# Ledger of designs, part 81: peptides against a protein of PDB entry 6FRK

Target 1, 411 residues: chain A of PDB entry 6FRK
Amino acid sequence: NEEVLNAMLKEVCTALLEADVNIKLVKQLRENVKSAIDLEEMASGLNKRKMIQHAVFKELVKLVDPGVKAWTPTKGKQNVIMFVGLQGSGKTTTCSKLAYYYQRKGWKTCLICADTFRAGAFDQLKQNATKARIPFYGSYTEMDPVIIASEGVEKFKNENFEIIIVDTSGRHKQEDSLFEEMLQVANAIQPDNIVYVMDASIGQACEAQAKAFKDKVDVASVIVTKLDGHAKGGGALSAVAATKSPIIFIGTGEHIDDFEPFKTQPFISKLLGMGDIEGLIDKVNELKLDDNEALIEKLKHGQFTLRDMYEQFQNIMKMGPFSQILGMIPGFGTDFMSKGNEQESMARLKKLMTIMDSMNDQELDSTDGAKVFSKQPGRIQRVARGSGVSTRDVQELLTQYTKFAQMVKKM

## One batch from the design tools (peptide; made by RFdiffusion4, then SolubleMPNN)

Design b2_p13_7_s4 (from b2_p13_7, 6 letters changed)
Fold by OpenDDE base, seed 5:
Structure b2_p13_7_s4 (fold): chain B 411 residues (1-411), chain A 13 residues (1-13)
Amino acid sequence: as target 1 above (411 residues)
Amino acid sequence: MLELFEKLLKIKE
């Protein structure tokens, strides 16, 4: 039993290391899991795998919880949020995403570019801000980030902005000059929150980087970026451990909307390859798929038509990046999050919809659409010709529909 | 797609 436990824990530890979880945290987790698992309960024939998974899940949840309540902006106040992080962490993009998030929530939000080090930093911020209709401040001529930050904060305070986001210079690697500049900016503007932006893809370097920032500036929040890539997000645990600060948001793509409040349970579920059922639920709810009360009622009655399938494909297409939705589904691993698979998946959906656009109302609204086509094979040929596809493509669609309709009948 | 749809359906239950 102990050998089996140790073997399974070794596999879990390997998977966590492959998920960019820091080796020290993986070791600690292994010992905590061993201590949390009653070996006597494991002897009783309980599903050892589920028990270990649950213990691992609980310990990972603890590793992501710094025990500190996340800072939240106060409505009707001037909240200054300073961003810090390495160049290439997605800091500037994340400033825009956060500003847009609060703007969509009805906050008066603005952006300040205090990145004087990177040529074109202000242009990049200005482009992002303009696209999102977010007010911005910066300079093409002022080289002191303290002056820019101070003037920008004062300006937007006087204009009664509620969320004032300050983007700072992201320099390469642990330059003392960067940290001094960041400290000078922080001292000048007196931010209500300092947000460390971390790239999840840096793997084992997350701890050392996060620590270096926390040792120099009072990091109070973490945002993790690039969780849409090959990064399984294990570096997020290292950031929390090093900064002792909560993750407040995650960046899940390149789009301004690819930004969400951090949720511990979904994140850990995804990290373990269990999928993000809660994030899928939230995303489904955000899409107002509930407005299909008529579909829900049909599904409850075991009725599913080709039209109902078409409407679901439209809804899936409205959900945005299909890769992100698939990546929320348990068993659709990170391999489905590759940009190539998204375009292909969307192309497949569009092809299926184009086939259905060539169907008539009798075919679309039939509770037994597959049988309508099986009884009259000439319908398949008509639809194939109308949609510019093979009869095989139509048969494949009908086969998929039949699988869905059978599933709905079993609900 | 089938698994997605199955899960979307289960979420609505």
Scores: peptide ipSAE 0.012, ipTM 0.342, DockQ to the pose 0.147
Fold by OpenDDE base, seed 2:
Structure b2_p13_7_s4 (fold): chain B 411 residues (1-411), chain A 13 residues (1-13)
Amino acid sequence: as target 1 above (411 residues)
Amino acid sequence: MLELFEKLLKIKE
């Protein structure tokens, strides 16, 4: 029994290391899981695999919880949020994503570019801010980030902005001069929150980087970026452990909308390859599919039409990047997350919808659409001609529909 | 897509 436990823990530890979880955290997790598993309870015929998975899940949830309540902005107040992080961490992009997030929530938000070190930093911020219609401040001539940050914060305070985001200089390496500049800016503007932005793709370096920032500046929040890539997010655990600060948001892509509030349970589920069922539910609910109740009611009655399938394809297209949706579903491998596969998947959905656009109401609204087409094969030829596809493509759609409709009838 | 849709449907249950 102990040998089986040790073998399974070795596999889990290997998978966590391959997910960029820090070696020290993996060792600590292994010890905590061993201490949490009563070997006597494992003798009682409980599914040893489920017990170990649950213990691992529980200990990972503890590792991502710093036990500190996340800072939240106060409505009707001036909230100054300072961003810190290395160059290439996605800091500047994340400032724009956070500003856009709050703007969409009805906050009066603005951006300040206090990055004087990087040539074109202000142009990049200005471009991102302009695209998102977010007010911005910065200088092409002022080289002191303290002056820019102070003037920008004062300006936007006087204009009664609620969310004032300050982007700072990032460097390629941990340099004492960077931390000194960050401290000078922080002392001048007195931020309500300091957000450390970390790139998840740096793997095992996450701990050392997060620690170096926390040792120099009062990091109160963490944002993890590039969780759409090969990074399985194990670096996020290292960031929480090192900073003792909560992860507040994650960046899940390059788009301004590829930004979401951090959720512990979905994140750990994704890290373990269990998928993000909760995030998928939230994303489906956020779409405010007013027709969702009517569809759920039809599905409960075992009714599913080609029109209902068409409406669901429209909804899937509205959910955003198909790669993100697939990455939320347990058992869809990382290979579906390639940008090429996303465009192909969206093109396939659009092709299926174009086929359905050539169907008539009798075909679309039939609870047995496949039977309507099987009884009158001339309908397949009409739809194929109308949509510019082969009769085989229409038959493949009808075969797919039939599989769905049979599944709905079993619900 | 089938498995996606199946899982989306199960998530609403």
Scores: peptide ipSAE 0.015, ipTM 0.364, DockQ to the pose 0.148; fails the geometry check
Fold by OpenDDE base, seed 3:
Structure b2_p13_7_s4 (fold): chain B 411 residues (1-411), chain A 13 residues (1-13)
Amino acid sequence: as target 1 above (411 residues)
Amino acid sequence: MLELFEKLLKIKE
């Protein structure tokens, strides 16, 4: 029994190391799991694999919990949030994502660019902020980030902004000059929260990087970026362990909407390849698919139209990258949709929608759309011409629709 | 809804 346990723990440890979990954390987890498993319960014929998996899951959940309550902004107050992190961590993009997240929730949000080191930093922030209709501050002439940050914070406090996000300079390396600049900015603006932004793709270097920031600045929150890539997110555990600060959000892609509140259970489930059913439900609920109640009622009645399918494709497109959605489904591993397959999948959905845009209301609203087209083949030719596709492409869409409609009738 | 979504996604394969 002990040999079997040790063999299984070796496999789990290997898989965690391959998931970019720090070697020290993996060793500690192994010891904690070994101590938590009752060998007598393993002798009773219980599924040894499930017991080990549950013990591993429980210990990973503890590693993501810093034992510190996450800072949350106070409504009706001025909340200053300072961002820190290396260049290329996604810090500037994450500032815009966070600003947009709070703006969508009805917070009066603004952005300050205190990155004077990177050429075009202010133009990039301005471009992102303008696209999202977020008020911004920065300077083309002031080179002192302390002055820019102070003036921007004062301005937006006077204008009664509730969320004031300050983007700072990043460096390519952990440099003392970066940490001194961050401390000077932090001392000047007195932020309510300091957010460390970490790239999950750095793998085993996450611990050392996160520690270097925490040792210099009072990091109170962590945001992990690039969790859409091949990074299994084990670096997030290292960030929490090093900073002793909670992960508050994760960046899951390049779009402004590829940003979600961190949830421990779903994240660990995803890390273990168990899927994130809860995160999928939350993401579906956040989309305020108000039309989903009407769709759900139709689906309960076994009714599914081409319009209903079109609306579902619109909803899937609004959910962001299809790879993220698939990666939340149990059995669709993170590797199943390479970035190439995602773009291809979105292009395929958009092509299907373009075909449906050439359909009339009678075709779209028919409870048996495929039968409407089968009875009058001239409709296929009209739709094909209208959408600039082959008659075969329209037939493939109708075949797909028929499969869906048959499945809905069996639900 | 989730089961429907899972089924929707499985048919895309």
Scores: peptide ipSAE 0.007, ipTM 0.331, DockQ to the pose 0.082
Fold by OpenDDE base, seed 4:
Structure b2_p13_7_s4 (fold): chain B 411 residues (1-411), chain A 13 residues (1-13)
Amino acid sequence: as target 1 above (411 residues)
Amino acid sequence: MLELFEKLLKIKE
């Protein structure tokens, strides 16, 4: 039993390292999982795999929770949010995304460009802000970021802005001059929140980078960027561990709306390739699509049919951009997303719907659709012939459905 | 990320 556990933990550790989780965190997780697994319960014939998966999931959830409540802006107050992070982290884009997020929620939001180092920083911020109709401040002539930040904050405070976002200079490398500048800006504007923006794609460097920022400035929140369908989420765990600060938002693409509030359970589910059902549900709810309440209620009861999956695919087809939504569905792997343009992804989804259109009501409405097909393999051949696809394509759909239905039963 | 899930799923008893 201990040898089997150690072998399983080795595979989990390898997979977490491949997901850019820091070696120290992987070691800690291994010990915590080992301590959380009752070997006696594993001996009693409980599904060892489910126990290990649950223990891993639970310990990953703990690694994402710093035990500190995230700062939230106060309505009707002037909330100053300072952004810090390296150049190329997506900091400037993330400032615009956060401003747009609050603006869409009816907050009076503005942007300040205090990046005096990068040529065209203000033009980039101005372009993004103008496209989003967000008020902005900056200078083409002032070289002191403290002056720009102070003047911009004062201006927008006097105009009763509720969300005042300050974008600071990012360097390509951690330099003492950058940290001194950030500290001077922070002291001058006295931000209510300091947000560290981190690029998830830097992998194992996430911890050292996040720590270097936290050691110099009082980082209170983290935003992780470039969490696209292929992004390794392991760096996010490293950022939380190093900063002891919660992740508040994630950036999921290049568009201004490719930005969402961080949710622990969906993120870990996605990291574990279990899909993001909660994020899918939330995104569906934001669109005010019909029957969302009925779907949510079924999911809460652990009920999920092939018809429910078909209805979700119809809802997904009403949602753009497809690349983000398909990556939220369990079993629709990176392989489903990585190999195709948006049109190919749509064609694949339509193919899956066409397979389901060849299913009967008993198959579609079964609470265990996969078991219906497994008990009577002739159903697979019928559906394959009816939809003009291979039996393999039907089996792949049923495998994806089974993965999804098993996850819904665990919610 | 899917590889992580697949690896977690391929962890045989």
Scores: peptide ipSAE 0.007, ipTM 0.379, DockQ to the pose 0.019

Design b2_p13_8_s1 (from b2_p13_8, 8 letters changed)
Fold by OpenDDE base, seed 1:
Structure b2_p13_8_s1 (fold): chain B 411 residues (1-411), chain A 13 residues (1-13)
Amino acid sequence: as target 1 above (411 residues)
Amino acid sequence: MLELFEHLIELKK
């Protein structure tokens, strides 16, 4: 029994290391899991795999909990949020994502560019802010980040902004000059929250980096970026351990809406390759598809049309990169996240939509679209000619639709 | 895709 446990724990430890979990944390987790597993219960014929998985899950949940409540902005107050992090961490993009997140929730939000070190930092922030219709402040002439940050914070306080986000300079390395600049900015503006932005793709370097920031600046929150890439997010555990600060948000892509509140359970589920069903539900629901209620109501009545399928294809295309969506579904392993499969999957959806664009309203709105085509085979030939595809491609689409419509009828 | 839709449909149940 102990040998079997040790073998399974070795596999789990390997998978956690491959997920960029720090080797020290993996060792601690292994010992904690061993102490939490009742070997007598394992002898009683309980599913050993489920027991180990549950124990691992529980210990990972503890590792992402710093025991400190996350800071939250106060409605109707002026909340100053300072961003810190290395160059290339996604800090500037994350400032815009956070500003957009609060703006969509009806907060009066603004952005300040206090990055004087990077050429074009203000232009980049201005571009992002303008696209999102977020008010911004910065300078092309002032070189002191303390002056820019102070003037910008004062301006937006006087204009009664509720969320005032300050983007600071990054560096390629942990330099004393960076930390001194950050401390001077923090002292001048007196932020209500300091957010450390960390790139998840740096793997085992996450701990040392996060510690260096926490030792110099009073980091109170963490945002983890680039969780859409090869990074399985194990570096997030290192950031929490080093900063003793909660993860408040995650960046899940390049789009301004590829940003979500951190949820412990979905994150750990994804880290273990169990999928992120909740994040998929939330992403499906955050797509305020006004049409989703009407669709859910139709689905409850066992009705599903080719138009309903077309709308679902549009919705999936709006959810962003297929790799992210597929990585949220249990059983779509890491091999499905190859960028090649995403373009092919999108091309396949676009092809199916192009076939449906050649259908008429009677065909699209029929509750038995496949039967409409089966009764009049000339419709298949018309649609095939209209969309520039084979009659076989149209039949394959109708076969897929029929499978869905049958599943919906069983609901 | 079929599995994705099956899952999306299951999530709407």
Scores: peptide ipSAE 0.010, ipTM 0.379, DockQ to the pose 0.139
Fold by OpenDDE base, seed 4:
Structure b2_p13_8_s1 (fold): chain B 411 residues (1-411), chain A 13 residues (1-13)
Amino acid sequence: as target 1 above (411 residues)
Amino acid sequence: MLELFEHLIELKK
């Protein structure tokens, strides 16, 4: 039993290291998992794999929880949020994403560009802010970020802005001059929250970078960027461990909408290759799709119709960029996240829906829709003609439905 | 979709 446990833990540790989880955290997790697993319960014939997976999941959840409640802005107050992070971390883009997120939630939000070091920083922020219709402040002539930040914060406070986001200079390297500048800005504007923006793609460097920022400035929140790429997000655990600060948001792409509140369980599920099903469910629930409870109830009873599948395709189409939805589905690898495949995938869903639009209520509402079509093959030909597709396309849809309905019956 | 629901089933078990 101990040898099997050690072998499985070795595989988990390897997978976590390949997911950019820091080696110290992986070692700690290994010991914590060993201590949490009752070897006697493992002897009783319980699924050893499920027990280890559950223990690993629990310990990863603990690693993402710093034990500190995330700062949240207060409605009707002036909340100053200072962003810190390296150049190329996605900091400037993330400022715009956060501003847009709060604006969409009905907050009076603005952006300040206190990046005087990077040529065109203000133009980039202005472009992003203008596109999102977010008020912005900055200077083309002022070189002191403290002056720009102070003037911008004062201006937007006087205009009763609720969310005042300050983007600071990012440098390519940790330089003492950068940290001094950040401290001077922080002291001048007295931010309610300091957000460290971290690129997840930097892998094992996440811990050292996050620690260097936390050792110099009072980082209270973390945002992790570039979780749309090959970055499995293991660096996020390193950031939490080093900063002792919660992850508040994640960046999941290049678009201003590719930004979401951090959720621990979905993130850990995705990190373990379990997919982001909870995040999918939550996004579906946030869309106030009234039929979700009715669907969940039908699924619990092992009932699934072609209409239920059609409604799910409609729900998926309402969730926004299909690439994000597919990236939440286990086994739909990064290849489905390519912008080229999104239009094709949406066209494929629309084609499937068009096939179902040519079905009658008896076919759609049958608890055994595949059997209805198998008993009367003329229905396949009718639907194919009605939807302008081949009989093969209809058969493929029915095959997918049948596989799904069989799984629901096994629930 | 199929894999999504397989996994929903696995998460509920």
Scores: peptide ipSAE 0.008, ipTM 0.363, DockQ to the pose 0.121
Fold by OpenDDE base, seed 3:
Structure b2_p13_8_s1 (fold): chain B 411 residues (1-411), chain A 13 residues (1-13)
Amino acid sequence: as target 1 above (411 residues)
Amino acid sequence: MLELFEHLIELKK
């Protein structure tokens, strides 16, 4: 029994190391799991695998819980949120994502660029902010980040902004000059929350990086970025352990909407390759797919139209990147859709929708859309001309639709 | 895509 436990724990430890979990945390987890497993209960014929998985899951949940309540902004107050992190961590992009997240929730949000070190930092922030219709502040002439941050915070406080996000300079390395600048900015603006932004893709360097920031500035929150890549998120455990601060959000892609509140259970489930069925359900529910009840009823009756397919493509596009959705399905590793395949998949969906935009209601609402086109091939030519595609592209769409409709008829 | 729809449908059953 102990040999079997040790073998299974070795496999789990290997998988956690491959998920970028820090070696120290993996060792500690192994000891904690060993102490939590009753070997006598394992002898009684209980499913040893499920018991170990549950023990591992429980210990991983503890590793992402710093025992500190996450800071939350207060409605009707001016909440100053300072961002800190290395260059390339996704900090500037994450500032825009967070601002957009709160704006979509009806908060009066703004952005301040206090990055005077990076050439074009203000232009980048301005571009992101303008695209999202978020008010912004910065300077092309002021070189002191403390002055810019202070003036921007004062301006937006006076204008009764509720969420005031300050983006700071990042360096390529942990440099004392960066930490002193961050401390000076923090002292000047007195932020309600300091957010450390960490790139999950840095693997084993996550602990040392996160610790270096926490030792210099009062990091109260963590945001983990680039969880759409090969990084299984094990670095997030290292960030929590080092900062003793909760993860509040995760960045799951390059788009401004590729940003979600951190949920412990789904995250650990994903880390273990169990999938995130709950997060998928939550995303489906957040989309207010009221139109999906009608679709589900049609699907139950074996009915599926080109319009139903179009609406589903719209829903998939609203759910965000297809890789995120697939990464929520058990057994679909994060690698199943490389970033290149995601944009290509989204472009393919948009192309298919553009073809369907050139269809008429009779074609879209037919329970056998492919048969409508097969009976009158002139429809294919009309749709192809209307959508600017080949007749082959329309035939490929109809072939895909036919496969779906045949599947729905078998349900 | 097919498998995704299958899974979404299964989650709604």
Scores: peptide ipSAE 0.009, ipTM 0.374, DockQ to the pose 0.144
Fold by OpenDDE base, seed 5:
Structure b2_p13_8_s1 (fold): chain B 411 residues (1-411), chain A 13 residues (1-13)
Amino acid sequence: as target 1 above (411 residues)
Amino acid sequence: MLELFEHLIELKK
C-alpha cells in the first residue's frame, strides 16, 4: 500500500514538475499529502486514486492561497494601481486588459505609461488604449518615469478617474537600477496596489523573479500571464509563495478580453489536468444554456439524437473561442489552447455540422441514429455525397455520436 | 466533448 502511494505520488510530483511547479513546493506538497492521507483508509479498498487526487488538490489550493485578502478597488475613490514586472512578462498588455476589465464593469479607468526605457512603449500602450477607448497618459520627451507617473496620476485624479493604472519599465534582467526606479515611482505616486505581472512560461525561474520583486517593492497582488501557452501555470504557485500575495487575474491569450479574475478551484483543476469544470459551468450559465431544459430532460431519459448533438455543436460555437472551452474540458490539455488548434477544432465542428445538415429528419431525430445508418448503408453514401465528405467522415461522426448516445444511456 | 457533457450533466444532477 505504501509502495502504491509512493508510486502514485511520484507520478503526481512528476506531472507537477512538468507543470512548472517549483521543486521545493512539489517536495513540500508530497510531504503534506503523505501526512494528510490516512494509510489505514487507503488500505480499506477506497478509491486510492480519488483520495490522492483530493489530497493533492487540497494542498495545491493551500499553496495558491497566501492567506491575505486580495486588494479590491473602492468605488468612487481614486485607486492607483502600479504594475511591475520583467520585460516580456506581458505587463503592458495586462495593464490594458485590467483597464478594459474595469471599464466594462463601469469604472472610469485610465492608463499611464511610465516606461521610459523602451522605445515605443508609449506607442504600444497608446495603441492598446485607443483600441479599447481607454484614456491614457505618457510622454515622448520626458525620460524620468517619476515625473510621468506623478503628472499622469495627478491629472487623472483631478479628472476623477477611479482606476489609474501605471505601467513601469520592464527590463530583461533584474537590475538594481530597475528596482530603484520602481521604488522611486512607488514612493512618488503612493499606489493603493502594486501588481506583479509574471509570465507563467518561465517555469522554475518564477520563484526567484517573484522574490526579487517582492524584496524591493511592496507587491500586494499577482497577475499571471501566458496561461494559454504550453505553461501549465505551476509558476503561479511560486509567485504566491514568493510574494505572499494573491493572484487577482490571469491572462489567457493575446486578446484584450483574454483576461479573467483568478479562481483557485478552476486553476488547480486545470493544473492537474482535471479541466476547468467550474469555469465551464460559469461559461455555460453565462450562455443561458439553461434554455436547453428540453435537452436536460432528454438526457435524464437517456435520449440523445443526432439533432441534439447538432444543437450542442451550435451552442459550443456560440460560446466563443473554442480553445478556451476545450481548455476547460478535462483531458483536453493546454495544447488545445493553441490558436492553430482553435481554428482546426472549429473547422472540425463545422465539418460535423455540415455532415448533419445533409441528414434527414428521420436520421437526425432517431433515438438510435447509428442503427438507422447501419441498417441502410446507402444513407451514409447519400449523406457523404450531400455534404461533400468521405463515407469515412460520416462513419467517424456516427462513431462519435454512438459514444455520446451510449454515455447518455448510462446516465 | 464527451467529458464536457459528462461534467455538465453531473452538475445539473
Scores: peptide ipSAE 0.009, ipTM 0.359, DockQ to the pose 0.128; fails the geometry check

